# Ledger of designs, part 296: peptides against a protein of PDB entry 7UQJ

Target 1, 160 residues: chain A of PDB entry 7UQJ
Amino acid sequence: PELYQNFNITPPRGVLFHGPPGTGKTLMARALAASCSSDERKITFFMRKGADILSKWVGEAERQLRLLFEEAKKHQPSIIFFDEIDGLAPVRSSKQEQIHASIVSTLLALMDGMDNRGQVIVIGATNRPDAVDPALRRPGRFDREFYFPLPDVKARFKIL

## One batch from the design tools (peptide; made by RFdiffusion4, then SolubleMPNN)

Design b2_p26_8_s3 (from b2_p26_8, 10 letters changed)
Fold by OpenDDE base, seed 3:
Structure b2_p26_8_s3 (fold): chain B 160 residues (1-160), chain C 160 residues (1-160), chain D 160 residues (1-160), chain A 26 residues (1-26)
Amino acid sequence: as target 1 above (160 residues)
Amino acid sequence: as target 1 above (160 residues)
Amino acid sequence: as target 1 above (160 residues)
Amino acid sequence: EEKQEEIKKRQEESAEKYKDEPVEFF
């Protein structure tokens, strides 16, 4: 709840940060974690890579996702940041369907299983919002999308 | 001395940049190097990775640290930036204690051995300030800590 | 042409983004790609690493560069981003001269062979502009250099 | 740096995985 007040937004379960790679989606996700952290209120930031969950945790990806969500729930308030979530939950294409389908189904179930009163935010970062399974982009999951347009050269020159 | 005037702060030997990864700690450390560099006054920026010092320089890490500090002293004004310094100087955990302890002790000695009149700044960046050996966070070492809170969404939207 | 109008600058063939690593050169290069992309006008972004071209494409680096420029031309408007271009085109030092010299000569020829009417921008990012072969920094190649000074602490504190 | 190398390595792996795919900026 209170984590979401800092966003001045109705508490989403999931936020999709999309935009070109290096637009600072990861920077922003972490930004939210830190700006919402105070000395009195540390936000636990869990970072996972979509591709790492698929590649490193072959056969255990579902279990690792469950453990991640349990740990995030245990360490509330928390942010789960999936970098490259399109790697985790690609739009179902036929030839690798089984492994991706099970991981996507697990992530869907975990996001749906989040208590709306919980202080867990899931942030997915992708360069390709259209490559993310549309099931993840539905209400109650990644139902808020933030485009990370790139700072124009001028905006960055003002910071320089 | 003059390097520190640019900071409007009493010259620390070491600055710990802490905050979530991608908060631009590395960006800021290099910022300091570049903003303090002029055409007339180039600041030499030495970047090392905490994990690289442990992994690539197995058995030579202490020597490489000494060489780094000598080179930094030779190329004053200079910044030594340790990215992921928690990898270099983890809080002493039992099973890898000897290698880490020697590297930490060497880094402590090198930071203590810096002349207060020298133009060498050591910046350590970490995602986990609490994972950095507290001995490094003492006065005369990394005695200044800058939290890199992340730009809020609004701050970044103003840059967008 | 139109890609360059977005920069409010005379269309360079190449832009050298230089500055300390983590100054967000890669972020900015990608920023330019996305800010210049619209729904109506997708910019194809080709990212290559200087070191990868030398290390992964041993003996084929020239061919891979040619293919990259052909593909970038085919997918106009496009950005070719060379991250760590100092790895691709180091200032010629004696002992590895042949391999580096051929790759640099190929990159020079490819940049010179770009039609000024083409919608291909080459962005080189380096931490060491002085380590980039001066031949690449000449007019008609990387003839614009953007220093990525780092946001001063104040500029970043205003974002914090 | 491992995270810059991991961002870099992911930018490498993402750039390598998408090396030949036009990164459509949506």
Scores: peptide ipSAE 0.000, ipTM 0.190, DockQ to the pose 0.054; fails the geometry check
Fold by OpenDDE base, seed 1:
Structure b2_p26_8_s3 (fold): chain B 160 residues (1-160), chain C 160 residues (1-160), chain D 160 residues (1-160), chain A 26 residues (1-26)
Amino acid sequence: as target 1 above (160 residues)
Amino acid sequence: as target 1 above (160 residues)
Amino acid sequence: as target 1 above (160 residues)
Amino acid sequence: EEKQEEIKKRQEESAEKYKDEPVEFF
């Protein structure tokens, strides 16, 4: 919220942190939540795992997504972090995934239904951005992708 | 500023965030700006793109760099973030890049002219650290390099 | 400490930031320290380099590790950041590195001796996770690994 | 090598896609 205003930039509805597992995605999402959270302006951080939404909420996954977005809206400013979002929103290409198609459609509708003035940011972390439904990767959804990359290069981080 | 003091570390004049695009460089630069910015001590964040400085300010690029550093000094504590600094400060090896050599020389002089007691941090982000003039990568300039790396490795960030 | 409580997550004793040099490991560790540090609840950040512990403290490395953990416990909530922990805790496979084996054993004992209720987080950054002793990578030690990945990719982090 | 190159390519594509837009914050 405030950081966007200070940077004169429109807050994304969704940020896709993609890259291999363990690349900092979950770390960065939480570090962002913490760095954007002052004592005066605590950001409420909601974490869900994509696979957990599908497995634990068979038949309720849509309702739980709605509740999550409602709760995030109620506790603005907030971050919704979907870890392993490729597990929540797999590519619609397989005929057998009607349940997945419904959950993805609900997530799409929830992201589309985010007021651009709302202080809710959705961060999706995935190891397989190509396994995330392209519909989620459109403007007004996960329209900003951040790639978290891999190790062969011997360069020292000498921080500050 | 305070982060350096709390870490008992001399603030670098410049930090090179290098690594591929989408590795968190711009993210981390801003997350650092936000995390080092309290309500009492707002860090002013100045973002410029290397290519934009060269293309939009043909003949004024040196002046605009000076103005940027002056403005950053005026609004201390501040971060100057150069996105795609390889576009601003290409390797001086080609005879045809006299304009680049001048801009790089100005940036070098501005970084060298930073008071070590100043609360201005310069972050350069590049995808091609080897395309950044080695003169910028010397002590007192971008003397700290941070390499932002690529994805195959299935490690979960289970943060803090 | 609070970050874990707010996320309803058990604090790890240790977090391994692994990935090539310059991936944001040291940056993220500091950004996390800053983001978890409010004015009311300052996180004390202790930084050590693995190679510096071995080279500067020959014969005192164990004592200095103990002092570091004692100081971190005294200044809770705290982060102990080991930069280049592969330099501190190399793989025990070489017969010639008895001194390394002792230091690693001391670090293991110190991490095992961390009260799970303690507000001390150990972050190890390495460019070579496979060069880190597997004993450090067990539950109750660096049981959470964060992979910081490598460069060719021109993605901008447009954060929040 | 091939995996690193494929990863490299996926990243180049992702990064080129997001090259022009600054980091926002909350």
Scores: peptide ipSAE 0.000, ipTM 0.208, DockQ to the pose 0.110; fails the geometry check
Fold by OpenDDE base, seed 4:
Structure b2_p26_8_s3 (fold): chain B 160 residues (1-160), chain C 160 residues (1-160), chain D 160 residues (1-160), chain A 26 residues (1-26)
Amino acid sequence: as target 1 above (160 residues)
Amino acid sequence: as target 1 above (160 residues)
Amino acid sequence: as target 1 above (160 residues)
Amino acid sequence: EEKQEEIKKRQEESAEKYKDEPVEFF
């Protein structure tokens, strides 16, 4: 929060962590939450898996998202981390269009409804950024993207 | 290397990484693969999700496990990382007993069939260690367990 | 364990984790510590920030390093993780040469003084590997280096 | 048979997309 204020950097409303499985996206989100917390200002970290929101709460996923954002707003400063966000907001595939469309629309509305003064950062993690609904990757939503390379590619980049 | 030699610790055939979601289990497995590789000796890292093996391969999960272990053995030294291993080998619940029992039995047989000279380490990650079949948590399988505490709990334990 | 034994890989005394900010270096070090612990043999994880050692302990940084290594040796097996190690051991810049030189010399001596039988691994993390004193990057010190690319570069390389 | 080959081909393509390139560590 203060870091972004002091840098005059508009904090991303949403940050998309993308990259191969097991590259540390979920871990980084938690580490960011921990690193941004101080003794005086604890950041509340909310974590959900996209697939869990869909699977556990068939027909309640929109309500669970609303409750999550309300709790995050109530416990500001906060980070909402969506692991496997492509499971929550898959690219509109023809077979499950309506249920996924309502969940995506709810998530979009919740991200759009975050006032610029809100101390809520949303981090989405995916192994498949192209499987995330492009509407979520627009400015004011997941407007910053962070790729997570394989450790091996990290090694290869050190030889070059 | 020397750490484990000097410890006189029989290397686990399997390592269970457990702890709350987003504590870094998957990232850790990759970094272990990373830290164990050298320019001369690359470790091949195989990653699978437990739920993906079950869901994508209904009736082929046993074959996919066998192929995975054969490939890992062929590309020694190697690490097999099972993310969400509780999804692959859930505690034997009465309702889906036979399919899960066959998959668990196959995984058990594959882990038991790893010769002590094999350069294959199996890492299982779960958020729910108690949801992993206890047969997998026995000596010669996932015989070492590593708890991944929340970063905030790590901060508290660092203050203590 | 076996992986490193079978590899006949001398474990690095020091491992340098380098790569852009927010690539998971600190979290990876913690998870390595966790992954090397067992129920029978817990690895003690020591974490310090390079800048904190310099800023909190002006004139005591050498003593703090000695105490840290003594504690790590006392609590073997152990991992010492230096986050932002470039802040502790910057490349010799003309203006603060003597204080930094003493700290660097102390860290070098401590890393060199670790007997090959010591169960202490030192992990340094930096965003700027070229800002780390080259003397630390020599064999017997931080002799293995692991690049941690950006969370944005990892996703681009998976799409390619 | 054809469904098994198509599953196998999607397996190979998925395995190829997820060819864990050997971790080249330096």
Scores: peptide ipSAE 0.000, ipTM 0.195, DockQ to the pose 0.129; fails the geometry check

Design b2_p26_8_s3 (from b2_p26_8, 10 letters changed)
Fold by OpenDDE base, seed 5:
Structure b2_p26_8_s3 (fold): chain B 160 residues (1-160), chain C 160 residues (1-160), chain D 160 residues (1-160), chain A 26 residues (1-26)
Amino acid sequence: as target 1 above (160 residues)
Amino acid sequence: as target 1 above (160 residues)
Amino acid sequence: as target 1 above (160 residues)
Amino acid sequence: EEKQEEIKKRQEESAEKYKDEPVEFF
């Protein structure tokens, strides 16, 4: 939030963390949330998994997304972290078109409906950025992408 | 490997990483794999998601687990990392008993069938250790547990 | 920068990420850089390894540090990330005193020469905070420390 | 091997792409 305020930067609506699995995307999202938190201004960190929204909330996924964004807006400054966003919003393949299309459409609308004045940041993490619907990767949505490389093997040798 | 060899500790057959999501469980598993790897002795890192084994391999999940353990044994020293192992081996709830019971039984048998001489380490990561079948958390299986705490908020304040 | 401005905190000249390597220190630094960047005000992320500065730039390490800080100041807001800063600024041991002392002295001077108005953050990552010259860990330098815990050392001892 | 080389190449390209360039994150 404040980083954007002082840089006079419209906070990106969404950031896509991508890279090989276990490169710390989720850890990073939590660390960003906490780094942006203060004693006075705690950032509320909302976390969901893409697959959980699809599987646990069959028929309610859209409602759950709306509720999540409402809660995030209510508890702003906030971060919504979608782990495995490729599971929530896969590239529209012909056979599962309608339900996924609706969830993607809802997420797009929620991302588009984030007022630039809102202190809600959305982070999507994926191992497969190309499996995320390109509509989510457009300006005003997940318009920022970050590649999480595997820790360099030498850095890993330094890791132990 | 060498840490256990030098500590004369029988390498645990399995380690359960648990803690809030995005505490770096998957990152750590990869970091451990890489840090135990040398130029001479690369550890092969096999990664699977619990939910993927259930969903992608309906009816073949047991075979895929066997193949995974065979590949891991063939490419030893190796780490098998199950991300979201609570998705692979949920606590036996009545309505999905048989298929999950068979997958859990197969995983138990594979964990039990790991000769202590095998350089195959299994890492299970979960956000819900209590959602993992207690049979997997017994000695000789995932008998080692590790809590990934959230990075201390104050430590995060020291980052920013 | 802005997080510090809005917290009315003098931006730390430096942050020390310490902890067992591959706990995501480098990842965290990159993600902090990235989280502070936007479309309008991109944070320039300068990354160097301590050992690379010593080994690649024998006799030029001081000049390379100066150039790095000048570039960072030119491209502010910026983050200078020193991975393995313990390789750059080891605790002065008697046999390598002069060259390391000069590099440490240069880094100290550069850290001290960062005007509090400059939007340059320095992040040092180390696996060995006690191997970093204590002069770097003083107020106005790397005065903020963040421990990247290993996933519980006992679990590492149980994994490894 | 190829996947590790491709990952390594992508890491080098990513490390180079994010070397001294504005990292777009937040």
Scores: peptide ipSAE 0.000, ipTM 0.357, DockQ to the pose 0.085; fails the geometry check

Design b2_p26_8_s4 (from b2_p26_8, 9 letters changed)
Fold by OpenDDE base, seed 1:
Structure b2_p26_8_s4 (fold): chain B 160 residues (1-160), chain C 160 residues (1-160), chain D 160 residues (1-160), chain A 26 residues (1-26)
Amino acid sequence: as target 1 above (160 residues)
Amino acid sequence: as target 1 above (160 residues)
Amino acid sequence: as target 1 above (160 residues)
Amino acid sequence: EEEAERIAKRQEESAKRYADEPVEFF
């Protein structure tokens, strides 16, 4: 919440961190959570792996998502970080479509159902932004995309 | 301001974030702005794209830079983030030299004119540090360079 | 400290940031330090370069490490950031073994001697995790490894 | 381009390693 107030911008419901694996997307999401936390205003950070929600909770994944968003809403201000969100909400292309479609639909509904006054921010990290359902990338969902890309090898940090 | 007090280091007037496109330079600048913001001490974050200042404000770019620095000074503590700063202050090599020279000279003067007691930090992000005028990379300007580079494939994030 | 409370996780004694040079490991450590700092609860950030400790303080490096950890303990909550920690604690393979062995042993003892109630976090940044002594990578030391890897060139930051 | 692609491939293997483990920030 505060981070976006400081930017004079409407807080997104969701931010997509995309770029090749390990770019510090997760690290950045945690750093953001920490950075927005003060002694008085602790941000609760919820982390889930997209593939883990899908694989561990076959048939309960939708319920676990709902519980996660409810818990995040109870612990506002909060960040929900989905690592490997392409594993949770893959583009509708493979034969496992129905199970994925319900989870995607649930995540869409949860993101759409977030009150704009809610202090819950959703960060999805993916290595494959094109493997994320385009419906999640629309306004009011993951409507802000942060790319995390490749810098060159050579420059020495002289941090004084 | 506080971030540098916590580091027991003289705050730079400017920090150059360099490295290939999308490294989270902008995201890091935002994360830093947010991280240094508390409920009581909100850092105002000003974002400008170098190419946009140059292209949208041909003949007014110098004035827009002055206004930006004045606004940042009024809203201290503040961060001015220039994305693609190589587009704002390119190395003096092309026939469009005069327009670029005035903008570069203005940015130099604004960075030089920042009081060391000012709580304004300038972050320039570039994918081409060598395309940034060397005059901007001198002490009292972008005197700290943060490379945002390419990490190797192999290691494992455990984020509990 | 607070960030870990917000994550409901036991704070590590040490975190290894690894990945190719300039990934923002140092910047992230600073961003984390800043992010966990509030007006009331300022995290003191201690930065040292591994090679500088080794090269500047030949014969006093162990004492300087002890003083650094004592100072960090006095200024809790604090972060000790070692940039290029592979320069401080290289794998025991080269003929300069004895001087390095004492420094490594001192760093091990200092990390092991950190009370679990202490609000001191050690971040080691390296471009060569395999060049860091495996003894430092054990539980109670740098037991959490953060990789900072290479994102792809192509994605456009639409930062609204 | 090729060096960026080689380094992008080097990220792909890394976060496959990192996706599996929990890390604490400050």
Scores: peptide ipSAE 0.000, ipTM 0.197, DockQ to the pose 0.132; fails the geometry check
Fold by OpenDDE base, seed 5:
Structure b2_p26_8_s4 (fold): chain B 160 residues (1-160), chain C 160 residues (1-160), chain D 160 residues (1-160), chain A 26 residues (1-26)
Amino acid sequence: as target 1 above (160 residues)
Amino acid sequence: as target 1 above (160 residues)
Amino acid sequence: as target 1 above (160 residues)
Amino acid sequence: EEEAERIAKRQEESAKRYADEPVEFF
């Protein structure tokens, strides 16, 4: 958070965490959320799995996304963390069910509809950044991408 | 492996990591794998998601589990990490499809068939330890359980 | 970064990550660095180990610290990550060699000399926060502290 | 930088393989 103030960087609406599984993407998102909380100003952390939104909310996924963004806005400052976002918003394909296209469209609209003045950050985590719809990876959406490398062997040896 | 040698602790056959999502269960399993690896003695880390074994290997999940355990034994010292193990081995219910019951039975047999002399550790991660079949949580299987707490807010507030 | 803009939180000069080894402190620092970088504005991530600065730069550690801070300022926005900062800045003791006292004094001066307008964040990681000089843990220095909990001690001890 | 880029590239290739076969053997 403070880095962006110092950097005079416009806060991204969305941040894509990508890298091999178990590289701590979810832990990082949680750590960022609480790192940005204070006793006076708690960040509300919303977490969803991409596949869970598709599988549990057949026909309601769009509504659930809207509700999630409304609730995040209501409880701002907030973070919305989508784990496995490639499961929620896969690359647009001719074989994509109309449902997936609609969910991607809804997520795009929600990302675009976030006023840059809103205290809501969206973090997407994926093991497959290339499986995320390129439209989500554009400026004003997930325009910031972070590679989570495997914990380097040298880092591991000194941590143990 | 080296940690167990150094601690003179009999390596458990199975360890259940449980706690809220994004508490670093997968990261910890990877960190443990590398932590127990030396330049002379690499631990082979096998990772599978419970739901992926069910969804991708319809009709072959048992065979894939056997192959995974054989490969882990062949490449010992090794760790088998099951992420979302509650998806692979849900609690036995009257509504459990015969397929799930057979997969659970196969996993039980594989856990029991691991000689304590084998340098194979099985780590299961779940957000719902109570959704894991209690038979897997018995001595000689996942007889060690680990709660991953949410990174406490107090910890985070001091960094920011 | 955005969360701090949204939170109107004054950027810390320094952040202390503490907790047992393998808890993802280094991973967190790298992911924070990545998380604040864009395609247009990369954060320069400087990583040093506290013990490496002492052991590799006998008699030049102060100069190397100054150069590191100058280089970080030159390449701002930047993060300086000190892994094992307790090795660099141990608690002041009557038995502390004059060299260690001078390094601590230099680090204090560098932390104090960072204008809050500078786009340089310092992250220290330690397994022993109580081994870090309390003077570094004051407001305007490492005034923010994150505990990286072990995945519950019951966890580690039962795997082990 | 170059070594980090070689590590990143090998990890990207590993991630691509991981996308097709959920078998990470480390």
Scores: peptide ipSAE 0.000, ipTM 0.320, DockQ to the pose 0.053
Fold by OpenDDE base, seed 2:
Structure b2_p26_8_s4 (fold): chain B 160 residues (1-160), chain C 160 residues (1-160), chain D 160 residues (1-160), chain A 26 residues (1-26)
Amino acid sequence: as target 1 above (160 residues)
Amino acid sequence: as target 1 above (160 residues)
Amino acid sequence: as target 1 above (160 residues)
Amino acid sequence: EEEAERIAKRQEESAKRYADEPVEFF
C-alpha cells in the first residue's frame, strides 16, 4: 500500500531519537537540518550536548537553556538538537534531585512555552530513553519517539 | 563555540543513506520528512522499495519512476525515499543488464532533470552502497552519502 | 562486488576521528568494525565513552581501561572505540591534573603495550582534537587522524 | 544472552512494525 503519509505534522514540539549508540541519531538530526534547509528557507541548527550543559554551565544551565530557545526562536525555522538528553534531564533519582529538577523544569517550561506556531523543532537524542525524565516524554514535549534500531547480526550475514 | 551551521544546502538532488540493515535509515528518512514539515509547509513523503519497483512493475518500472517524480514535483516540497535502492539500481552485473540499465538510466535522467530549484529531495537507503550503480553516486544525483552504523551489542549492555 | 576493503592498514595502534559533532565519527568506527567483519573473521567492537569512564569509574577508570584492553586482546580481531576521547584524556589543565594524568598515563601505557601484531585497533573520536592530550597523538598511539568535515557549504558547491 | 535476544527480538519486531505499519510518526 502506497504510504501516502500526508504528514499533517503539527511540528512536534519535541522528537526523541532513541536507540543504541551509533545508530545515526546525531547524524540524522544534522541530515534533517540539512535537508530541510533550502536556499530560500535555511533551517538554523542548534546543537547542544546534555552532559556539556550540566558540566560547563553549573549554575547557569537554566539561563543557557533559555538563551538557546530564544536564539532558536529568533532564527526560525530552527532545530534544537540535544545530543544525549539523558545527561541533561535524567530520570529523577533521589540524590541529585534539586539541580537536575530545576533544569528539567526549565526545559519543560521552555517546551511548553513554545507556541505550536513556532518553527522550532526540538530533537533529543539518547541511548537510554528510560533514563530520560518521563515528564519530557509527555504530549507537547518529546511526544514523538524515533527508535534507531540495531541492525540484526543476521541481516548482516545476508549482506556479506 | 556554537556551531551555527547555516546549512545553505542547495538541496542535494539525492542523499544516499547507507549502512547495515536496521541502522535507522528508513526511520530517519521518515523523521526527515516529518521534521521538515511544518503546518505551513507540509513535506509530502513518497516511499518506494527498490525490490518492489522491479518485481511489481516489471516492464513498467520506468513509467512508475516518472510518475513518482511527477507526483513528487506536484506535491512539493516532497521527499522521494527509495528504501533498498540497491534493489532498483544495482551495480551493472552481466545477466540482468538491459532491464536494469534502462531503469538506472531513467532514474539518472529523472535526477538530472530535477531543477535545483525543485523542492524534491531524493533519499536512497541501502545496506550495500557498493551495490548501487556508481552513476547514481555522482554529483547532481546521490552526491551526499550518510553512513548508518551498527551499535555493538556489548556497548548496549553497558548503556542499559 | 563486496567492498572488501582489505584495510591492509597495518592497524594503526590508534586512529583519531575528529571533526564537528555528528559528522559520522562513531558511525565510521562501527562501519569499520562492520566492514572488517566477515563470517570467518568477526571483529569484536568495544565502545566506551570518555566522559562515562571518568564519571562512572571514579577511582577504577585505570582498572577498567586495563580490563577493556585485555578483553579486546582476548577477542581479537577487535576495535576499541572511544567516543569523546577528549573527555577521557583531556589536555592537561592545571586543576584536575592528578586523576586525569593517571588515566592518560594508563591509556598511553596500554597503547604503547599493544604489540603491532595485535589485531586490536583503537579508534578515538572527538569533536575537539586540540582538547586531546598531545601525548596520545604521537606515533604508536593515535598517530592517524581522520578529519570528518562538516559538508561545508563550499564542499557542497564542489559536489553540485 | 537471553535478554540480549529478547531485546534484539523486540527490536526486530519494533523495526518490523515501524517498517510495515505506517507509523504515524506524525
Scores: peptide ipSAE 0.000, ipTM 0.183, DockQ to the pose 0.043; fails the geometry check

